# Ledger of designs, part 12: peptides against a protein of PDB entry 1MQS

Target 1, 223 residues: chain A of PDB entry 1MQS
Amino acid sequence: ILKMLFLNKDLNNNDNITTITDDIFNQQEIIWKVLILDIKSTATISSVLRVNDLLKAGITVHSLIKQDRSPLPDVPAIYFVSPTKENIDIIVNDLKSDKYSEFYINFTSSLPRNLLEDLAQQVSITGKSDKIKQVYDQYLDFIVTEPELFSLEISNAYLTLNDPKTTEEEITGLCANIADGLFNTVLTINSIPIIRAAKGGPAEIIAEKLGTKLRDFVINTNS

## One batch from the design tools (peptide; aimed at target 1 Y136)

Design b1_p12_3_s2 (made by RFdiffusion4, then SolubleMPNN; from b1_p12_3, 5 letters changed)
Fold by OpenDDE base, seed 4:
Parts: structure tokens; sequence; C-alpha cells
Structure b1_p12_3_s2 (fold): chain B 223 residues (1-223), chain A 12 residues (1-12)
């Protein structure tokens, strides 16, 4: 998250948040930015950062992406939002409106190829692609509740997985979402887990999906 | 984390 707030520059990972923010704040010129969030990413940010961390990172204001936001055409914007068509459309609209000077787009989870293409297509039409400075997938679709503990904050996950009225399709879909979140978490923490799951239920489905994702990742990174 | 910037730029 801090890396994102500093426009994805390399940070010393050995330092704690306070040290990083203080060092950067004291040693470098602060680039003041607007932070655009959605509901989910707001929770993520709030779970990780303290009250003054945003300020120290140069975030002058933050807003929800769906909120009516005043134009700040001379201010760069960091988007940290879910990879949805709706959010993409809003970003593009903001671009069209010259709402900000620069756009640093960070998606909370993996951006599907089709959405990347959609973003690119819409941006191409605007002729303002030069204002988009970064597009990142941050793999931060989880809430940190405490060190080394997190929640995916998937609404009604337990109910859905345990309700006998839930369809197999719904279960499979939810399991995929959970697996995606876990995968993203693994990538974020840079630690490959040993997966343990109960057999014969959704947990096994999740484990299998996650395992596949991890294997694919390892294969692709070693190539 | 994945930097999609170049890929994005290539698609524009």
Amino acid sequence: as target 1 above (223 residues)
Amino acid sequence: MKDLTEEFKSLV
C-alpha cells in the first residue's frame, strides 16, 4: 500500500510504515496527490494505515470513486479500486473531464484481460492516454485485521457456503472468488502456503483452485 | 503486485 501511495517507487521493505513515511517525508519532496477509493479499498486502507499515514504519503484528500468529486486538474490522482467495469468507466470519465493531472491506477485485485482492454479502448478514444502514468494490479483485496491475519471481506460467504439452498454454481463461483483472494494474499505477503482443507466441501474446492493458481504462478515465474 | 502499465500502453 505504501509503495502505491508513493507511486510504486521502490521502498525499503525492512522498515516499518512509520520509518518509511517519516524518511520519505523528511528526505524527499512530497508529491501531493488525491486518493480515490471504493468501499472495499477504503476498508483495506483503513486496516493498514494510521491516521497520519496518508498525509505523510502526500495524500491531501481522499474520496470514494462514486462520489461527486471536484476537479483538481493540477493534482495527480491515485486510484485504488476494485477491477470492475463500473470503476473503469468512472476513471475514464474522470480522464475525459480532466479531473486530475495524472492518473495512477491501482486495482485491488487481478484485472481481467477483457477489462484491461476495455480500459485501453476507452482511453484511446479520449486521446489522453498520456495522463495515465501507471496501471497496477496491487493484489490487495483483503482486510488486515492484525499482523498476519486478514479477511477477504466477502459478504455472506459463510452463509452461502453453508446454506443448503445454495446452488453448486454459486458455491463454485464463491470458491473461485475466495481462491482469488487467497492467491492475491499469497502474492502480497510473498509466502507460499501449505494448504490444508477439509475434504468433501467448499474448502476442498478452494484449496484445489488455490493450488492450481499457485502452481501456475510458480511455473510462469520460473520460465 | 503486477505492473500493467506497459501492457496497457501497448493496447492503447
Scores: peptide ipSAE 0.607, ipTM 0.958, DockQ to the pose 0.783
OpenDDE base, seeds 1, 2, 3, 5: peptide ipSAE 0.607, 0.598, 0.605, 0.601; ipTM 0.959, 0.957, 0.959, 0.958

Design b1_p12_3_s3 (made by RFdiffusion4, then SolubleMPNN; from b1_p12_3, 5 letters changed)
Fold by OpenDDE base, seed 1:
Structure b1_p12_3_s3 (fold): chain B 223 residues (1-223), chain A 12 residues (1-12)
Amino acid sequence: as target 1 above (223 residues)
Amino acid sequence: MIDLTEEFKKLV
């Protein structure tokens, strides 16, 4: 998260949030930025950072992507939002209207190829691609609730997985979404977990899917 | 974290 707020510059990984923000605040001129969030990313940011941490990172104002926002044509913007068609369309509209000086786009999870192509196509039509400085997948679609506990904040997941009326297709789809969120969490922590799951239910399905994703990732990164 | 900037620029 902090790396994103500092425009994905290299930060010393051994420092805590306070040390990093204090060192940057004291050593470098703060670049003031706007932070654009959605409901999910707002919860993610709020679980990890305090308002004072945002200020120290140079975030002068933060707002929801769907809110009416005043133009700040001389101010760079950081988008940290879900990889959806709706959010892409809003970003492109903001670009068309010259709402900000520069655009640093960060998606909370993996951006599908079709949506990347859609973004590129729409931006190409505007002729303003030079204003888009960065596009990142951050893999930050989880909530830190306690030091050793996190949540994917999937509404009614337990009810859906335990309802006898839920179809196998619905269960499989939800398990895939959960496994994706867990995978993103593992990548963020940068440590391969020992997976523990109850047997004979959705938890086992999720564990198997996550295990496969991790194995595939390790193979692809070592090649 | 994955940097998609170069891939994006190639598509524009």
Scores: peptide ipSAE 0.543, ipTM 0.950, DockQ to the pose 0.781
OpenDDE base, seeds 2, 3, 4, 5: peptide ipSAE 0.523, 0.534, 0.531, 0.542; ipTM 0.947, 0.949, 0.948, 0.951

Design b1_p12_3_s4 (made by RFdiffusion4, then SolubleMPNN; from b1_p12_3, 5 letters changed)
Fold by OpenDDE base, seed 5:
Structure b1_p12_3_s4 (fold): chain B 223 residues (1-223), chain A 12 residues (1-12)
Amino acid sequence: as target 1 above (223 residues)
Amino acid sequence: MKDLTQEFYELV
């Protein structure tokens, strides 16, 4: 998160949030930015950062992507939003309207290739691609509830997984979504976990899916 | 995180 707020520049990761923000605040010229969020990313940010942390990171204003936002044509914008067609369309509309000077786009989770292509195509049509400075997947599709506890904020996951009326396909689909969220979490914390799950239920399915994703990732990154 | 910036510009 902090790295994103500093336009994905390398930060000294050994320091706590306060030390990082104070050091940057004191040593570097603050680039004032607008932070554009959605409901999900707002919860994510709020679980990790305080308003003062945002201010210290140079966030002058934060707004929801679906809200009417005043144009700030001389101010760079950081988008931290879900990878959806709707959000892409809004970003492109903001680009068309010259709402901000620069666009730093950060998706909360993996952007599918088709949506990346859609974004690129729409931006290409605007002739304003030069304003798109960054496109990132942040893999921050989780809520930090406690230092040792997090949530994927999947509504009714327990109910769905335990409802006898839920189909195997629905269970499998939900387990895949959970595994994706866990995978994103693992990537975010930069630590490969030992996966422990109860046997004989959805947790095992999730663990297997996650394990596969992690193995594939490790193989691909070590090659 | 993954930097998609280069991929994006290749698609533009």
Scores: peptide ipSAE 0.587, ipTM 0.956, DockQ to the pose 0.781
OpenDDE base, seeds 1, 2, 3, 4: peptide ipSAE 0.579, 0.580, 0.579, 0.577; ipTM 0.954, 0.953, 0.954, 0.952

Design b1_p12_4 (made by RFdiffusion4)
Pose (drawn by RFdiffusion4):
Structure b1_p12_4 (pose): chain A 223 residues (1-223), chain P 12 residues (1-12)
Amino acid sequence: as target 1 above (223 residues)
Amino acid sequence: SSSLTKKNAFSL
């Protein structure tokens, strides 16, 4: 999360510290930025970061994508928002409106090609595609409550999975989401683990789903 | 005008 608030800095280069000392902050000399969150993404940040931490990272203001936000045409913007048609539209609208000097679009989970092309087509007919400095799938779609306790914030799962009423489609979709939440966690750990799961029920489906996802990930690296 | 691109925050 912090690396993102630094424009995904230090990326594509060297350094292995973990929570930047102030003397180094003064090495790059950082400038204030607007931080745009949405309902879901605010729940992720406010769980691990205090307001003081945000300022210390160069974040002047933070507001939801849906609020009426007063313009700051000369101030950078970092969007950390869900990969939704609704949000993408607003980014396009803000981009046109010239609400901010720059855009650093960061997606909470992962943006589908479906919507990447959408955002891209809309932005193409603007004379301002140049202002979008970066677009990143951050893979931080979970909440870390205690140091080693995390949640996918998918309430009422035992019910949805065992309710006879539930479709054989709603179940597949739910497992697919849980498979993603785990995938989002696994990528954060930066370790491709061995999947072990109890057979017979949802845990297996999710295991085999996550298995396939992690399999492709390992492939679409080297070959 | 430039094209819009996307990147992933994680790699192996």

Design b1_p12_4_s1 (made by RFdiffusion4, then SolubleMPNN; from b1_p12_4, 8 letters changed)
Fold by OpenDDE base, seed 3:
Structure b1_p12_4_s1 (fold): chain B 223 residues (1-223), chain A 12 residues (1-12)
Amino acid sequence: as target 1 above (223 residues)
Amino acid sequence: MKQITISSMFSL
């Protein structure tokens, strides 16, 4: 949750933030933003954070997604909401109306592929895709920081994975290419990582393919 | 042991 509130930037070297300390808040530049919630996510946030903690994280206003909200076109927004068609439609409508300057979208659970495709399609039609900075599901426990960020230089990967006209074979092929790229990067680090992925999408396919490649590699190098 | 997390991210 705290990572999300800080726009998924690395909060200090301690992956195990078990305790909210003032030290977490003092080390980061405060970016003022609004937090958009639904009923379910409100309960989640309220269970972990106090209103003062939100303020320390740079949240100036928090509102319900279904509530009438005043436009703040110069302020970035964090959405933390359930992965539903209704919420997606509202987010897209907010985008169309330029309600906020930037959109950081976080879903409370895995976003189904059909809804991701719907979101992508609607956003594309608006011509304002540049305002959407992030789309995450909560199963993303690991966010790569800039120093650890790399590109596989695969053009149109997102479009291919989310176009409803794309065949399963094309998706599988692209996932294989991504897995190959990741495999190559792992070999450069000379360490076999633990692989985690959300279930029910391209991420799982990539993870399985990568896992297979790594297992095969280990078997062949130890033989 | 290092961990890799693979996620479907909306990246335009």
Scores: peptide ipSAE 0.085, ipTM 0.677, DockQ to the pose 0.041
OpenDDE base, seeds 1, 2, 4, 5: peptide ipSAE 0.070, 0.075, 0.070, 0.069; ipTM 0.684, 0.678, 0.686, 0.691

Design b1_p12_4_s2 (made by RFdiffusion4, then SolubleMPNN; from b1_p12_4, 8 letters changed)
Fold by OpenDDE base, seed 3:
Structure b1_p12_4_s2 (fold): chain B 223 residues (1-223), chain A 12 residues (1-12)
Amino acid sequence: as target 1 above (223 residues)
Amino acid sequence: MKEITISSMFSL
């Protein structure tokens, strides 16, 4: 949760929320943000954080997604909401109306593929996709920092995976290419990693393919 | 042991 509030940047490994917020507040310029919640996510946040913790994380205002909210066109917004069609439509409407400067979207659980496709399509129609900076689900326990970030240089991967006209064969083929790229990068580290992925989407397909490649590699090198 | 997490996400 704290990582999300800091736009998914790496935080120091500390179990104490107060220590984390104090350290960040004292060391870095705070980025002021709006936090948009639904009923479910409000319960989640309230179970872990106090209002003062939100403030220390740079949250100036928190509101319910279904509530009428005043435009703050110069302020970035963090959405932490359930992956529903209704919430997606509201986010897109907020985007259309330029309600905030930037949109950081975090879903409380895995976003179904059909809803991701719907979001992508609606955002594309608005012509304001540049304002959407992040779309995450809660299964993202690991976010690569900038120094550790690399690209497979696969053009239009997102569009291909989210276009409803894309065939299963095309998706599977793309996932295979991604898995090959990841396999190659893993080999450079000279260590076999544990692979984690959310179920029910391209991530799972990639993980399975990558896992198979790594297992086969280990078998062949030990033989 | 190192871990890799693969997730479907959109990030600009």
Scores: peptide ipSAE 0.086, ipTM 0.683, DockQ to the pose 0.053
OpenDDE base, seeds 1, 2, 4, 5: peptide ipSAE 0.077, 0.074, 0.075, 0.079; ipTM 0.696, 0.685, 0.697, 0.703

Design b1_p12_4_s3 (made by RFdiffusion4, then SolubleMPNN; from b1_p12_4, 9 letters changed)
Fold by OpenDDE base, seed 4:
Structure b1_p12_4_s3 (fold): chain B 223 residues (1-223), chain A 12 residues (1-12)
Amino acid sequence: as target 1 above (223 residues)
Amino acid sequence: MKKVTIESMFTL
């Protein structure tokens, strides 16, 4: 999160900033900017940062993406939102209207290729691609409940996985979603986990899916 | 590097 708020610049040598210290804020040039969130990303940020921390990161105003927002054409904007068509369309409309000076787009999870292509196409049509400074997948699709505890906020996951009436498709789909959330979390922690799962159920499916994603990621980042 | 272990909490 802080890295994103500092426009994804490398925060000095300790990638292991486990503690929000005033030193983190003092080492960075404060660029005043707006933060645009959706409901989900609001929960994510609010789980780890206070309004004062946002201010220290140079966030002058934060707003929901769906709210009426006043133009601030001289102020850069950070979007931190879910990778949805609706959010993309709003961002592009904000771009069209010159609502902000610069656009730093951050998605809470991986942006699907089709949505990336849609974003690129729409931005291209505006002729304002130069205002898009960054597009990042932040892999921050979880809520931190405690310093060492997070939630994927997947409603009814336990019930769905253990209800005998749940279809294999529903189980497999849910296992994929859980694996995606865990993948995002692992990438954020920047540590390769040891995965242990019980055999013969949803746990194994999740473990295999997650393991595959992690392997693929490691292969693709080392290439 | 912190060792992270992910363990299933799902009951089979």
Scores: peptide ipSAE 0.030, ipTM 0.539, DockQ to the pose 0.025
OpenDDE base, seeds 1, 2, 3, 5: peptide ipSAE 0.024, 0.028, 0.000, 0.025; ipTM 0.517, 0.527, 0.376, 0.524

Design b1_p12_4_s4 (made by RFdiffusion4, then SolubleMPNN; from b1_p12_4, 9 letters changed)
Fold by OpenDDE base, seed 2:
Structure b1_p12_4_s4 (fold): chain B 223 residues (1-223), chain A 12 residues (1-12)
Amino acid sequence: as target 1 above (223 residues)
Amino acid sequence: MKEITISSMYSL
């Protein structure tokens, strides 16, 4: 998250958030930016950072993507939002309107190819592609409640997995969603874990899906 | 090496 707030520049990660923000605040010229969030990413940011941390990272204003926002044409914007068609359309509209000076786009999870192509096409039509400085998948679609505890914020997961009326398709779909969330979380740890799960239930399904995703990721990253 | 254990847990 901090790396994103500093426009994905390399930060020495060996220090606590407070130490990093203090060092950067004291040693470097602060680039003031606007942070554009959605409901999900707001929860993610709020679970990890305090308002003062955002300020120290150079965030002067933060707002929701769906809110009516005043133009700040001389200020760069960081978008940290869900990879949806709706959010892409809003970003493109902001680009068309010269809402900000520069656009640093960070999606909370992997952007599907069709949406990436849509973004590229719409940006191309505007003739303002030079204002798009970054497009990243941050894989931060989770809530951190404690240093070693996180939540995927999936409503009624336990009920769905244990209700005898739940269809196999619904269980499989939910397990896939959980595996996606775990995958995103694992990527932030910067290590490939060993996965353990009990046999004969949703845990096994999730473990298999997660394992497949991790293997595929390793193969694609080494290629 | 980090380890992930997937289990079903219900907390009231």
Scores: peptide ipSAE 0.086, ipTM 0.673, DockQ to the pose 0.022
OpenDDE base, seeds 1, 3, 4, 5: peptide ipSAE 0.082, 0.081, 0.092, 0.084; ipTM 0.682, 0.636, 0.657, 0.685; seeds 3, 4 fail the geometry check

Design b1_p12_5 (made by RFdiffusion4)
Pose (drawn by RFdiffusion4):
Structure b1_p12_5 (pose): chain A 223 residues (1-223), chain P 12 residues (1-12)
Amino acid sequence: as target 1 above (223 residues)
Amino acid sequence: SADDKTEELHSI
């Protein structure tokens, strides 16, 4: 999360510290930025970061994508928002409106090509595609409550999975999401683990789903 | 862990 508040800085280069000392912050000399969150993404940040931490990272203001936000045409913006048609539209609207000097679009989970092309087509007929400095799938779609407790914030799962009423489609979709939440966690750990799961029920489906996802990930690296 | 879509966005 912090690396993202630094415009995904330090990326594409060297350094292995963990929570930047102030003397180094003064090495790059950082400038204030607007931080745009949405309902879901605010729940992710406010769980691990205090307001003081945000300022210390150069974040002047933070507001939801849906609120009426007064313009700051000369101030950078970092969007950390869910990969939704609704949000993408507003980024396009803000981009046109010239609400901010720059855009650093950061997606909470992962943006589908479906919506990447959408955002891209809309932005193409603006004379301002040049203001979007970066677009990143951040893979931080979970909440870390205590140091080693995390949640996918998918309430009422035992019910949805065992309710006879539930479709054989709603179940597949739910497992697919849980598979993603785990995938989001696994990428954060930066370790491709061995999947072990109890057979017969949802845990297996999710295991085999996550297995396939992690399999392709390993492939679409080297070959 | 973050995946960059910037060049793909600008290419589309």

Design b1_p12_5_s1 (made by RFdiffusion4, then SolubleMPNN; from b1_p12_5, 7 letters changed)
Fold by OpenDDE base, seed 5:
Structure b1_p12_5_s1 (fold): chain B 223 residues (1-223), chain A 12 residues (1-12)
Amino acid sequence: as target 1 above (223 residues)
Amino acid sequence: APKDLTQELKSL
């Protein structure tokens, strides 16, 4: 999330949010931005960041994408929204209306190919593709349902892991994907977890993979 | 990890 707020620049994620924001704040001129959210991303942001963190990241205003928003043609905008047709249409409309100076689009999950093509087509028609500075997807591999509970929402994970027809390779692959999602979650919340998993099953595999990723990250960040 | 689709978008 912080990476997004800093226009997807490389950040040293070894420090807490405050340290990161302070370091950036002290080293670079703050680029003031507008943050456009949806309900899902609002919950995510609220669970991970404080208002002061947003301010330190240069977020002066944050609003829901479906809300009427005042034009700020000289201010860059960060969209952090679900990859839906509705949101794409709104973004394009904002682009058409020159609502912001620059558009940094971050989709919370994977952008389907058809929607990517739709976005591309609509942007092309506007003739304002130059204002789109970034488009990212798969930013969040998880959803925050509660402060203490989240889900990766991987479709059919339980079924796949418990299907006797599932190959060991498929299980390993899925476990790797889950571990990646969890790893991204850890990076997002900027807190190293204590990992607890049941023994003798996929959870243990996931835990081991995640543990390795975390150790590698810590080592690489501290070196 | 987030995927950068910027160039892909602009190439379409």
Scores: peptide ipSAE 0.587, ipTM 0.955, DockQ to the pose 0.488
OpenDDE base, seeds 1, 2, 3, 4: peptide ipSAE 0.586, 0.580, 0.564, 0.562; ipTM 0.951, 0.953, 0.951, 0.952

Design b1_p12_5_s2 (made by RFdiffusion4, then SolubleMPNN; from b1_p12_5, 6 letters changed)
Fold by OpenDDE base, seed 1:
Structure b1_p12_5_s2 (fold): chain B 223 residues (1-223), chain A 12 residues (1-12)
Amino acid sequence: as target 1 above (223 residues)
Amino acid sequence: APKDLTEELKKI
């Protein structure tokens, strides 16, 4: 998430969020930008970042994508939203209206090919493709769908999992630790969960590991 | 991990 707020620049994954934001704030000119969210991404951001972290990352204001937003033609915008047709149409409308100076688009999950093509077509029609600086998808390895949030409080887990410099061994080790934490939580609650994970990322690895642990446990307990 | 689609988008 922090990587997104700093326009997908490399960050030191060994530091906590506060240290990273402080270092960047002190060493570099802050690029002020707008953050556009939806309901799902708002919940995610609120769970991971403090308001002060957003400010230190140069977020002047954050708004919901469906809210009426004032034009800020000299300010770059970061979109962090679900990959839906509705959100794509809104982004394109914002592009058409020159609502912001630059567009950094980050989809929370995988963008389907048909929606990518739709976005590309609409952007092409506007003639303003140069304003789209970045498009990312699969930003979140999981989506919190329930009002109650459980956290393992593993520092920098998201940064580590999303840093391209992180080794496969490090990822595997962290995923194992997360799976162990979740397993212990399940045992503590004494309820077998329905596991849902985003495909194609660390969440899938964790889900598989957790599933294996649960299956092994059930087999061993029933034996 | 996040996937960069920027170039893919611009090639369509």
Scores: peptide ipSAE 0.567, ipTM 0.946, DockQ to the pose 0.492
OpenDDE base, seeds 2, 3, 4, 5: peptide ipSAE 0.548, 0.534, 0.504, 0.559; ipTM 0.945, 0.945, 0.939, 0.949

Design b1_p12_5_s3 (made by RFdiffusion4, then SolubleMPNN; from b1_p12_5, 5 letters changed)
Fold by OpenDDE base, seed 3:
Structure b1_p12_5_s3 (fold): chain B 223 residues (1-223), chain A 12 residues (1-12)
Amino acid sequence: as target 1 above (223 residues)
Amino acid sequence: SPQDLTEELKSL
């Protein structure tokens, strides 16, 4: 998330969000930006960042994509929204109206090929493709439902883990995928968690895998 | 991890 707020520039790996924002604030001129969110991404931002963190990242104002927003033609905009047809149409409309100076688009999940093509076609028609500076997708590996709860949204995970016909190899593979998702979440939040898991089941396997990944990461980062 | 689609978009 911080990477997105700094226009996907490489950030120094520091263990604390505050340290990262302070270092950047002291080293570089702040580029003031508008942050455009939807309901899902708002929950994500609220769970990871404080209002002061947004200010330190140069976010002067944040708004919902579906809300009426005032034109700021001299200000760059960061979109952090779900990859939907509705959101794409709104972004294109904002582009047509010169609502912002530059467009940095970050989709929360994978952008389907058909929607990418639709976006490309609409942008081409506007003749303002030069204002599109960045397009990213797959930014989040999880969905935040509330500030203290999130889901990796892995399809049929519960069914797979509880089906007696599922092989040990399939379970191990799924647990590895879950651990990877959790690891990426930890990196996104930039905080090492205390891991708690029930013993004697898949949760323990996941916890062990995640613990190993975190230990390896810490060792490699401190080296 | 985030994927950069900028060039892909502009090539379409």
Scores: peptide ipSAE 0.566, ipTM 0.953, DockQ to the pose 0.479
OpenDDE base, seeds 1, 2, 4, 5: peptide ipSAE 0.501, 0.546, 0.523, 0.559; ipTM 0.942, 0.949, 0.946, 0.952

Design b1_p12_5_s4 (made by RFdiffusion4, then SolubleMPNN; from b1_p12_5, 7 letters changed)
Fold by OpenDDE base, seed 4:
Structure b1_p12_5_s4 (fold): chain B 223 residues (1-223), chain A 12 residues (1-12)
Amino acid sequence: as target 1 above (223 residues)
Amino acid sequence: PPKDLTEELKKL
């Protein structure tokens, strides 16, 4: 998330959010930006960042994408929204209306090919593709439903893990995927969790995998 | 991890 707020620049992941924001705030000129969210991404931002963090990242104001927003044609905008047709149409409309100076678009999850093509087509029609500075997707491997509650939204995970017909290889693979999602979540939150898992099942496998990933990451980043 | 689609979008 912080990378997004800093226009996807490389950040030192060894530091906590405060250190990162302080360093950037003190060492670099702050680029003031507008942050545009939807309901889901608002929950994510609220769970990870404090109001002061947004300010330190140069976020002057934040608004919901569906809200009526005043034009700020001299201000760059960061979109952090779900990859939906509705949101794409709104972004394109904002582009058409010169709502902002630059557009940094970050989709919370994977952008389907058809929607990418739709976005491209609509942007092309506007003749303002130069204002689109960045487009990212898969920013989150999880969906926040509540401030302290999230889901990886892995389809049929429970069913797969509990189906006696599922092979050990399939279980191991799924556990690895879950661990990857959790790892990315940890990196997004920038906080090392205390891992708790039920013993004797897939949860333990996931916990072990996640623990290993985290240890390796800490070792590699401290080196 | 986040995927950069910027160039892909511009090529479409």
Scores: peptide ipSAE 0.550, ipTM 0.949, DockQ to the pose 0.491
OpenDDE base, seeds 1, 2, 3, 5: peptide ipSAE 0.541, 0.546, 0.507, 0.545; ipTM 0.948, 0.949, 0.943, 0.948

Design b1_p12_6 (made by RFdiffusion4)
Pose (drawn by RFdiffusion4):
Structure b1_p12_6 (pose): chain A 223 residues (1-223), chain P 12 residues (1-12)
Amino acid sequence: as target 1 above (223 residues)
Amino acid sequence: AKELDLHAVIAE
């Protein structure tokens, strides 16, 4: 999360510290930025970061994508928002409206090609595609409550999975999401683990789903 | 994280 608040700095280069000392902050000399969150993404940040931490990272203000936000045409913006048609539209609207000097679009989970092309087509007919400095799938779609306790914030799962009423489609869709939440966690750990799961029920489906996802990930790296 | 090249998509 912090690396993102630094415009995904230090990326594409060297350094292995973990929570930047102040003397180094003064090495790059950082400038204030607007931070745009949405309902879901605010729940992720406010769980691990205090307001003081945000300022210390150069974040002047933070507001939801849906609020009426007064313009700051000369101030950078970092969007950390869900990969939704609704949000993408607003980013396009803010981009046109010239609400901010720059855009650093950061997606909470992962943006589908479906919506990447959408955002891209809309932005193409603006004379301002140049202002979007970066667009990143961040893979932080979970909440870390205690140091080693995390949640996918998918409430009422035991019910949805065992309710006879539930479709054989709603179930597959739910497992697919849980498979993603895990995938989002696994990428954060930066370790491709061995999947072990109890057979017969949802844990297996999710295991085999996550297995396939992690399999492709390993492939679409080297070959 | 995964970078998405929006400018390349727009150019296409």

